# Ledger of designs, part 49: peptides against a protein of PDB entry 3C2G

Target 1, 209 residues: chain A of PDB entry 3C2G
Amino acid sequence: IRTFDLLGLLLHDSDAIDGFVRSDGVGAITTVVQYPNNDLIRAGCKLLLQVSDAKALAKTPLENILPFLLRLIEIHPDDEVIYSGTGFLSNVVAHKQHVKDIAIRSNAIFLLHTIISKYPRLDELTDAPKRNRVCEIICNCLRTLNNFLMMWIPTPNGETKTAGPNEKQQVCKFIEIDILKKLMSCLSCEGMDTPGLLELRSTILRSFI

## One batch from the design tools (peptide; aimed at target 1 L49)

Design b2_p26_1_s4 (made by RFdiffusion4, then SolubleMPNN; from b2_p26_1, 9 letters changed)
Fold by OpenDDE base, seed 2:
Structure b2_p26_1_s4 (fold): chain B 209 residues (1-209), chain A 26 residues (1-26)
Amino acid sequence: as target 1 above (209 residues)
Amino acid sequence: SAEERLRKAREEQAKEIDEFLKESLS
């Protein structure tokens, strides 16, 4: 635990982060968090989040890491783990088709739905720190979902990937009214990515019409 | 066709979602 904290303190700039990632730091963290220690898992996931936007991740094989992380956040009830994990996911899938594919094959879309469904509406949370954390989690999920949906939007050249039937079914779950209400409840939170929400709206519309 | 009906239903649903989002953002 302390080791992860110390490592986090050493990662002050993008070059240091890239260096850590290139040295298989993500793999190392993943190995450590496989031990059944909640504190260690929390610390490790937090560190993953800290390095999740590293350029070096583009060259890091995530085939073994990402499914593990997804499973971890699926089974772990800790908001901090879920926050870090969904944050990691949202960052690593951004602009990386191969990572999106890995995530989707690992049932990420359904998992995102599960995560959102787990939490109450933000307006029902009276504890501000809790509400903010849940908001961040939901935002991470939305951002990730948007990144997935964008794959299936036609390009100006008319080329588009088509979502499989399973993916379509999973996506359809997000347009349930209760889910939408939860998503909209994020607007009451500080730091809500309104542009991101608008983008997601546009993406949803383009996906279904 | 059934496919056309499904498409239309999705379009209508998308419009409803859009309106809901607009209302929520106002």
Scores: peptide ipSAE 0.019, ipTM 0.381, DockQ to the pose 0.025
OpenDDE base, seeds 1, 3, 4, 5: peptide ipSAE 0.009, 0.008, 0.008, 0.008; ipTM 0.363, 0.339, 0.353, 0.321

Design b2_p26_2 (made by RFdiffusion4)
Pose (drawn by RFdiffusion4):
Structure b2_p26_2 (pose): chain A 208 residues (1-190, 192-209), chain P 26 residues (1-26)
Amino acid sequence: IRTFDLLGLLLHDSDAIDGFVRSDGVGAITTVVQYPNNDLIRAGCKLLLQVSDAKALAKTPLENILPFLLRLIEIHPDDEVIYSGTGFLSNVVAHKQHVKDIAIRSNAIFLLHTIISKYPRLDELTDAPKRNRVCEIICNCLRTLNNFLMMWIPTPNGETKTAGPNEKQQVCKFIEIDILKKLMSCLSCEMDTPGLLELRSTILRSFI
Amino acid sequence: SSSEKEYLTEEKEKVLEEFEEELEEM
């Protein structure tokens, strides 16, 4: 845990996190967090969140790491883990087609739907720290969804990709009535929460 | 994101303070 904390302090900028990624740091973190201990898992995921915007992640073999992390997000009961994992997911799929492909094959879009749906409306959360966390989580999920949807929107540049049935059923769940009600309610609930502004802006983009 | 950067900064400050306290005790 202290090693994770120390690496978190050392990796202050882009060159450092890229150096860590080229040294197989992401694979090391994911291997270690297989140990069933929540403090250790929370610490490892915090560091993964920190290095998630690394450009070197375009070169790292993610065929095994990514499905493992999606499974972890799916079953781990604590919000800090979900926050870190979905934050990592939003950055790791960004600008990387083959990584989006890995995530789709592992049902990443279906998982985003499940993660958003499990939480009550933001007005039903009393403690401010928790409400802000659910807010950042939903924001992370929708930012990940938006990084996917770019593939299938007609671009005059000429890269009109066709969605397979697998991608189609996952994306279409986001027009089911339950999630639309929840998403519209985040847009209008009446809520002193620091992450609310970014969340509402991201929701509008998801609908667009 | 900006919120993630702020969250990580706050967590780093806490870890640094703990290291400083442990060093003073040693």

Design b2_p26_2_s1 (made by RFdiffusion4, then SolubleMPNN; from b2_p26_2, 14 letters changed)
Fold by OpenDDE base, seed 5:
Structure b2_p26_2_s1 (fold): chain B 209 residues (1-209), chain A 26 residues (1-26)
Amino acid sequence: as target 1 above (209 residues)
Amino acid sequence: SSLEERRLAEYREEVRERLEEEEELR
């Protein structure tokens, strides 16, 4: 725990973060968080979030790291772990096709649905800190999902990947009535990334054409 | 709200139409 806090204090600039990542720092964190200690898991996931936008991650093999993190988020009920993990996921998949493919193969689309589904409507949360954290988690999930779906939207150059049948089935879970009601209710909530949610809606519609 | 319910219905219908169109093109 203290080691991760110390590392977080040392990693303030992009060069230091890139140096840490090039030295397999992400692999080191993921090894440590395999131990069943909730405080250690929280601290490790928070540190992962802090380095998740590093340029050096584009050259880092994530085949063993990403599936592990997704499983950790799936089984851990802790909002802080889910926040850090979904934030990491959102940042590492951005603009990186290879990482998106790893995440999708690891059932990330369905996991995002599961995460959103487990939380109540934001308007039902009376505790402001809890509501804000849940809002951030949902926004991370929506941004990640949008980044996945954009792969299947035709580009001006006419080349597009097609979603496989399994991916389409997973995306179809986001158009079920209960999840749609939840997402629509978020549009009026303070602090929600309403533009991001509307962008996702548009992306979903375009991905099925 | 009644406005959200209408917007949801519209979105649901749009998604349904797009899905049906894709299935017909297969």
Scores: peptide ipSAE 0.022, ipTM 0.514, DockQ to the pose 0.011
OpenDDE base, seeds 1, 2, 3, 4: peptide ipSAE 0.020, 0.020, 0.019, 0.021; ipTM 0.480, 0.504, 0.484, 0.509; seed 1 fails the geometry check

Design b2_p26_2_s2 (made by RFdiffusion4, then SolubleMPNN; from b2_p26_2, 16 letters changed)
Fold by OpenDDE base, seed 5:
Structure b2_p26_2_s2 (fold): chain B 209 residues (1-209), chain A 26 residues (1-26)
Amino acid sequence: as target 1 above (209 residues)
Amino acid sequence: SSLEEERLARYREEVLEELRRQELLE
């Protein structure tokens, strides 16, 4: 636990972070957080988030890491773990088709829906720290989903990829009435990434119409 | 927010119609 905190302190610049990642630091963290210790899991996921935007991750195989993290988020009822995990996911899938594919194959779209669905409406949360954390989690989920969907939108000079039927069905879950009501309520919440939410809406529309 | 809610409602219906056309939804 303390080791992760110390590492986080030492990884203060991009070069240090890249060095850590090149040395299979992400794999090392993933190994450690497999132990059933909640504090360790929290610390490890936080460190993962810290290094999640490293350039060196583009060269890191994530085939074993992402499925594990997704499963961890799925089964662990801890806002801090979910925050860190969804933040990591959001960062690592950005601009990396290969990573998106791994995540999607690992049922990430459905998981994102599950995460959003389990939290109450933000306006029902009276505790400000809790509300803010939930808001951040939802934003991470929305940003991740948007990144997934964008790969299926034709670009003028880009390769057109088509979503499979399973992916389409998973995306359809985000247009169910209950989830839409929740997302609509987020638009008026302080701290919400409203532009991101609107972008997601637009992306969904462009993906299917 | 009310305007955005209305916009979202319209978008939902548009998406649903398209998905039905594609036989992805009942």
Scores: peptide ipSAE 0.180, ipTM 0.717, DockQ to the pose 0.012
OpenDDE base, seeds 1, 2, 3, 4: peptide ipSAE 0.022, 0.021, 0.021, 0.021; ipTM 0.533, 0.465, 0.440, 0.465

Design b2_p26_2_s3 (made by RFdiffusion4, then SolubleMPNN; from b2_p26_2, 13 letters changed)
Fold by OpenDDE base, seed 5:
Structure b2_p26_2_s3 (fold): chain B 209 residues (1-209), chain A 26 residues (1-26)
Amino acid sequence: as target 1 above (209 residues)
Amino acid sequence: SELEKKYLEEYNEKIREELEELEELE
């Protein structure tokens, strides 16, 4: 635990972070968070979030990392772990087609739906710190999901990939009644990624229906 | 379904309103 905290303090610039990532730092953290210690898991995921935007991650094999992280955020009840994990996911998939593919194959789209669905409506959360954290988690999920959907949007000069039947089905779950009610409740929360909500909706309506 | 369409319309309108408010603050 102290080690991760110390590392977090030392990794304060982009060069240091890249150096850590190039030395398989992400793999090392992932190994630690596989053990059933909540404090270690929390600290490890927090550190992952801190290094999640590193340029060096583009060269890091994530095939053995992402599935474990996805499973962790699926089963772990701690909002801090979910926040860090979804934050990591949103950053690592950004601008990296290969990483998106790994996540999607690991059922990430459905998982994001599950995460959003499991929380109560934001307008029903009276505890401000809890509400804000849940809001941030949902924003991370939306950012990740929008990044996935970009793969299937036609670009003027690029080959458009077609979503498979399973992916299409999973994406379409985000326009069902219950999830729509949940997403509507998010609009009342300060700090919500409203543009992200719009992007998600628009993409589904234009390209998946 | 008709119910889904209704909620989708309400959702779209609410998002539009929120976006307009954000643009006015910038």
Scores: peptide ipSAE 0.038, ipTM 0.610, DockQ to the pose 0.017
OpenDDE base, seeds 1, 2, 3, 4: peptide ipSAE 0.020, 0.022, 0.021, 0.017; ipTM 0.523, 0.490, 0.492, 0.482; seed 4 fails the geometry check

Design b2_p26_2_s4 (made by RFdiffusion4, then SolubleMPNN; from b2_p26_2, 10 letters changed)
Fold by OpenDDE base, seed 3:
Structure b2_p26_2_s4 (fold): chain B 209 residues (1-209), chain A 26 residues (1-26)
Amino acid sequence: as target 1 above (209 residues)
Amino acid sequence: SSLEKERLEEYNEEVREELELELEEL
């Protein structure tokens, strides 16, 4: 815990972050967060979020990292773990098709649905810090999902990868009535990625039904 | 500089090792 805190304080610039990533720092964090200690897991996931935009991650084999992170998010009902983990996921999949493929193979689409589904309606959350954190988590999920969908959106002049039947089914779960009601409850929340929410729904209705 | 880069890489490796050792102390 202390080492994570100290490291987080020292990683101020892109060169330091890239150096840490090049030294297999992400692998080291992944090893540490396998220990059944919630405080270590929180600190480790926060540090992962801090390095998630590192240029050096383009050369890091995320096949050994993403499945573990996704499993942590799945088994920990902790908002800070989920926030950091979904933030990391959303950053690393951006503009990286191979990373999207790893995440999707690791059941990320279904996991993101589970995450959104487990939270109460945002309009029912009276505690502002809690509401804001949940809003951020949902935004991370939406950004990640939209990034996944981009792989399968037909372009007029390009070859598009076809979503598998399982992926298509999992994507279509986001337009079911219960999840839709949940997502619509987010529209009134300040800081919600409303464009991303509308994009997700529109894309599913247009291309995945 | 190349020397500053090397020192930073050494430091990052040390910190990585310390992180892994935290698992053994718990």
Scores: peptide ipSAE 0.064, ipTM 0.599, DockQ to the pose 0.036
OpenDDE base, seeds 1, 2, 4, 5: peptide ipSAE 0.041, 0.024, 0.022, 0.025; ipTM 0.547, 0.517, 0.505, 0.530; seed 2 fails the geometry check

Design b2_p26_3 (made by RFdiffusion4)
Pose (drawn by RFdiffusion4):
Structure b2_p26_3 (pose): chain A 208 residues (1-190, 192-209), chain P 26 residues (1-26)
Amino acid sequence: IRTFDLLGLLLHDSDAIDGFVRSDGVGAITTVVQYPNNDLIRAGCKLLLQVSDAKALAKTPLENILPFLLRLIEIHPDDEVIYSGTGFLSNVVAHKQHVKDIAIRSNAIFLLHTIISKYPRLDELTDAPKRNRVCEIICNCLRTLNNFLMMWIPTPNGETKTAGPNEKQQVCKFIEIDILKKLMSCLSCEMDTPGLLELRSTILRSFI
Amino acid sequence: SDIFDELSDLFEKYFSEYYSVPEKPI
């Protein structure tokens, strides 16, 4: 845990996190967090979140790491882990088609639907720290969704990709009535929460 | 149909207020 904390302090900028990624740091973190201990898991996922915007992640073999992390996000009961995992997922699919493909094959879009649907409306959360966390989690999920949807929107530049039935059923779940009600309620609930502005801006982009 | 009308109304109502808000680094 202290090693994770120290690496977190050392990796202060883009060159450092890219150096860590080229040294197989992401693979090392994911291997270690297989140990069933929540403090250890929380610390490893915090560091993964920190290095998630690394461009070197375009070169790291993610065929095994990513499904493992999606499974962890699906079953781990604590919000800090969900926060870190979905934050990482958002950045790691950004600008990387082959990584988006890995994520789709592992049902990443279906998982975003599940994560969002499990939480009550933001007005039903009393403690401010927790409400802000759920707010950032939902935001992370929708941002991940938005990084996927770019593939299938007609671009005059000519890269009109066709969605397979697997991608189709996952994306179409986001027009089911239950998630639309929840998403529209985040847009209008009445809520002093620092992450609310970014969330509402991201929700509008998801609908667009 | 009613759910999509509501969505369009809320979208038009809040679009100019919130759409310009930039995304922060995660």

Design b2_p26_3_s1 (made by RFdiffusion4, then SolubleMPNN; from b2_p26_3, 16 letters changed)
Fold by OpenDDE base, seed 5:
Structure b2_p26_3_s1 (fold): chain B 209 residues (1-209), chain A 26 residues (1-26)
Amino acid sequence: as target 1 above (209 residues)
Amino acid sequence: DEIFKKIKELIEKYKDKYLPVPLSKI
């Protein structure tokens, strides 16, 4: 705990963050969050989120880290861990085809659906902090999905990957009426990345037309 | 670099002292 608080203070600029990541800081945190201490897991996942946009992650081997994190956010009951973990996932897959491929092979598409499905509708949440946190989690999942779907959308001048039959089937679950209602409820949440949600909606529509 | 090295050493020391095997391996 104290070490992560100190790290959070030291990681105040992009150069410090990149230095930490180049020093296998992500691997070090993922080692620590494997211990049965919820405060340590929460602090470690929060720090992962803080470094999740680091440029140095493009050179970091994530083959062992990403499957572990996906398993953690599948089973952990704490919304703060789920928030940080899904936030890390959404950032780390951005602009990194090899990381997207690792995540997809690790059943990430189905996991994103499972995470969205386990939360109630936002209109059923009376506690504003809980509602906002759930909204952020759903948005992290949906942003991650957008990053996957963009790989399979034809561009006018490029070879596009084709989604496999399993990936197509997993993506089709996001057009379920319950999932669509949760997506729409996030558009009314204050402080939300509304442009990012509208981009995802447009990407989903283009994937099914 | 030295700070991150010390943090790794602290993590390994914490590991060895409080739980030698990660929960994922129990």
Scores: peptide ipSAE 0.032, ipTM 0.583, DockQ to the pose 0.011
OpenDDE base, seeds 1, 2, 3, 4: peptide ipSAE 0.025, 0.026, 0.025, 0.020; ipTM 0.602, 0.594, 0.590, 0.521

Design b2_p26_3_s2 (made by RFdiffusion4, then SolubleMPNN; from b2_p26_3, 15 letters changed)
Fold by OpenDDE base, seed 2:
Structure b2_p26_3_s2 (fold): chain B 209 residues (1-209), chain A 26 residues (1-26)
Amino acid sequence: as target 1 above (209 residues)
Amino acid sequence: SEIFEELKKLMEEHYDKYGPVPLSKI
């Protein structure tokens, strides 16, 4: 725990973060968070989130890391772990096709739907800190979904990857009215990435229209 | 915000009009 806090303090710039990631820091964290200690898991996932934008992650083998993290955020009850884990996922898949492919093969699309479905509507949450965390989690899931959907949008150059039938079926679940209402509820939250959510909306609409 | 209510209305109208998107369109 204290080690992760200290590491988080040392990882204050992009070069330090990239150095940590190049030294298999993500693998080290994921090894440590396999221990059944919730405080350790929380601290480790928070540190993963802090390094999730590292350029060095493009060269990091994530084949063992991502499936583990996905399973962790599937089962862990702590919203802070879910927040950090979904945040890590959203950032690590960004602009990395091979990472998207690993996540999708690891049932990430369905997991994102499961996570969003797990939480109540934001208007039902009276506790502002809890509401904000739930909103952030849903936003992380939706940003991750956007990153997946973008792979299947026709580019002007005419080369599009086609989603497989399973991926298509899983994506269809995100146009359920309850999911769309949760997306909309996130747009009403203060401090949210409104541009990113509007981009997702546009991406969803373009994927389904 | 007015934008939120308008956006909500547009999404509901779209869902009501088109329903679940057929797998053939994804």
Scores: peptide ipSAE 0.019, ipTM 0.341, DockQ to the pose 0.067
OpenDDE base, seeds 1, 3, 4, 5: peptide ipSAE 0.015, 0.017, 0.018, 0.017; ipTM 0.349, 0.373, 0.458, 0.399

Design b2_p26_3_s3 (made by RFdiffusion4, then SolubleMPNN; from b2_p26_3, 13 letters changed)
Fold by OpenDDE base, seed 5:
Structure b2_p26_3_s3 (fold): chain B 209 residues (1-209), chain A 26 residues (1-26)
Amino acid sequence: as target 1 above (209 residues)
Amino acid sequence: SEIFKEIQELIEKHFSKYYPIPLSKI
């Protein structure tokens, strides 16, 4: 715990963050958060979120790290862990095709469905801090989905990646009517990333029309 | 509210080319 807090204070610039990531810092955090200590898991996932935009992640092997993190955010009950983990996921897949491919093979689209499924509608949440945190988690999920759908947009060069049968099935689960109703409830909340939702819409239009 | 319905309809229209079953039934 204290080590992650100290590291979070030292990792205040892009060069320090990149240096940490190049030194297998993400692998070190993921090793430590395997211990059954919720405070340690929370602190480690928060630190992962802090380094999630590191340019050095493009050169980091994520084949063992990403499936572990996906499993953690699938099963962990703490919204702070889910927030940090979905934030990390949304950032780490951005502009990295190979990371998107690892995430998709690890059922990440279906995991986004699972995460949304476990939360009530936001209008049922009377506690404002809880409601805001759930909004942020949903926004992280939508940003991640947008990043996946962008892979299937035709490029000007005529390269069309098509979603495979497994990806199609995972997308089908994401758009279940009960999930869409929960997502619709987010539009009434001040914490909703309305720009991110409009970007997702634009990406879907470009991918499927 | 309508944006999610539009998203669903677009995805269903896309996948209907590959799957004859509506997504709401899978």
Scores: peptide ipSAE 0.015, ipTM 0.354, DockQ to the pose 0.043
OpenDDE base, seeds 1, 2, 3, 4: peptide ipSAE 0.009, 0.014, 0.007, 0.008; ipTM 0.335, 0.358, 0.267, 0.361; seed 1 fails the geometry check

Design b2_p26_3_s4 (made by RFdiffusion4, then SolubleMPNN; from b2_p26_3, 14 letters changed)
Fold by OpenDDE base, seed 1:
Structure b2_p26_3_s4 (fold): chain B 209 residues (1-209), chain A 26 residues (1-26)
Amino acid sequence: as target 1 above (209 residues)
Amino acid sequence: SSIFEEIEKLIKKYYEKYYPVPLSKI
């Protein structure tokens, strides 16, 4: 635990972060968080979030890392683990087609829906820190989904990856009224990027209506 | 214990690379 906190302090710039990732730092963290210690899992997932935008991740094999992380956030009820894990996922899939494909094959779309579905409406949360954390988790899930949807938008050059029938069915669940209400409730959270959330909403609606 | 030792070695390596000052002074 203290080791992860110290490492997080040392990873203060992009070069340090890229160096850590090139040295299989993500693999090392994923090995440590396999131990059944909640504090260790929290600290490890937080550190994963800190390095999630590293350019070096484009050269890191994620075939074993992503399925493990997805399983971890599926089975772990901890909001801090889910926040960090969904944050990592949203950043690591950005602009990386091969990483999106690994995540989708690992049932990420269904998992994102499951995560959003398990949380109450934000208006039912009276505790401000809890409400804000839940809002951030929902936003991480929706941003990740948007990154997947962008793969199936026709490019001007006519090469459209078509979503498979299973992916289409799983994405259709995000236009359910309860999911849309949760998305709309995030727009009322203080400090949220309201324009970004409206763009995500528009992309989700345009992709499936 | 071995994985924690590897992480500590990694921390030390990065610390020495990016901070020319001993950890005891931070």
Scores: peptide ipSAE 0.029, ipTM 0.375, DockQ to the pose 0.012
OpenDDE base, seeds 2, 3, 4, 5: peptide ipSAE 0.036, 0.017, 0.014, 0.014; ipTM 0.367, 0.315, 0.296, 0.384; seeds 2, 4 fail the geometry check

Design b2_p26_4_s2 (made by RFdiffusion4, then SolubleMPNN; its pose is not in this set)
Fold by OpenDDE base, seed 3:
Structure b2_p26_4_s2 (fold): chain B 209 residues (1-209), chain A 26 residues (1-26)
Amino acid sequence: as target 1 above (209 residues)
Amino acid sequence: SELDEIRERRKKLRKEEEEKEREERE
């Protein structure tokens, strides 16, 4: 824990972050968070989030790391872990088709649906810190989903991948009435990524139906 | 494996937390 705290304090410089990533720092964190210590897992996932936008990640194999993190998010009840993990996911998939493919193969779309579905409606959360954290998690999910969908949106000048039938089905779950009601209830909440939410809905309706 | 045991423990904790959250919402 103290080591991760120290690393978190030191890794404010982009070169230092890149150096850490190049030295397999992400793998090291992933190894440490395998142990059932909540504080350690929180600290490790937070550190992952802090390095998630590092340029060096483009050269880091994520084939083993990302599925592990997704499973960790799936089974760990901690909002801080989910926040950090979804934040990491959203950052690493941005503009990286290969990483998107790894995440999708690892059932990330379904996981994100599960996360959003399991949390209460934001407008029903009276505790401001909890509401804010859940809002951030949902925003991370939305950003990730929109990043996934971009792979399948026809561009005038580009080869577009076609979503598989399973992926299409999973994407369409986000416009089902129950989850749509939940997502729409978030529009009035401070801090919500309203543009991202509207983009998700619009993209699904235009390209997946 | 040890990792499997850890995973199963975490799954149990998740279920317990989800159950608690449901009970608090009822």
Scores: peptide ipSAE 0.025, ipTM 0.442, DockQ to the pose 0.016
OpenDDE base, seeds 1, 2, 4, 5: peptide ipSAE 0.023, 0.013, 0.020, 0.012; ipTM 0.457, 0.436, 0.436, 0.393

Design b2_p26_4_s3 (made by RFdiffusion4, then SolubleMPNN; its pose is not in this set)
Fold by OpenDDE base, seed 5:
Structure b2_p26_4_s3 (fold): chain B 209 residues (1-209), chain A 26 residues (1-26)
Amino acid sequence: as target 1 above (209 residues)
Amino acid sequence: DELEEIKKRREELRKKRKEEEELKKE
């Protein structure tokens, strides 16, 4: 724990972060968070989030790291771990096609749905800090999903990949009535990217149905 | 936005590091 805090202090600029990532720092953190210590897992995932936007991650092999993280955020009960993990995921898949492919092959689309589905409606959460954290988790999931969907949206400048039938089916789960009710509860939450959520819904309805 | 939160956190850590460096000189 103290080591991660110290590393966080050292990683205060983009060059230091890139240096850490180039030195397999992400692999080192993921090795440490494999130990059954919740405090260590929390601290490690938070550090992962702090380095998740590093340019050097584009050259980092994530084939072993990403599936592990996905499994961690699937089962871990701590919202802080889920927040950090989904935040990391959302940042590393942004503008990185190979990382998107790894995540999708690791059933990330369905996992995002599972994560959103396990939380109650935001209007049922009376504790404001908890409600806000859950809202942030859902936003991370939706941002990640949007990054996946962008791969299959026709752009003027290139050949778009077509989503496979399984991926299409997984995406369509986000427009089911139960998940929609939960997502609608987010529209009133302060800090929710409401335009982004509406855009995501529109994209699913236009391109995947 | 997570990127803005990360940037904010980096600035906080930079300040803390600077404070620790000043404490070591005393």
Scores: peptide ipSAE 0.028, ipTM 0.528, DockQ to the pose 0.043
OpenDDE base, seeds 1, 2, 3, 4: peptide ipSAE 0.005, 0.019, 0.021, 0.019; ipTM 0.354, 0.487, 0.534, 0.499; seed 4 fails the geometry check

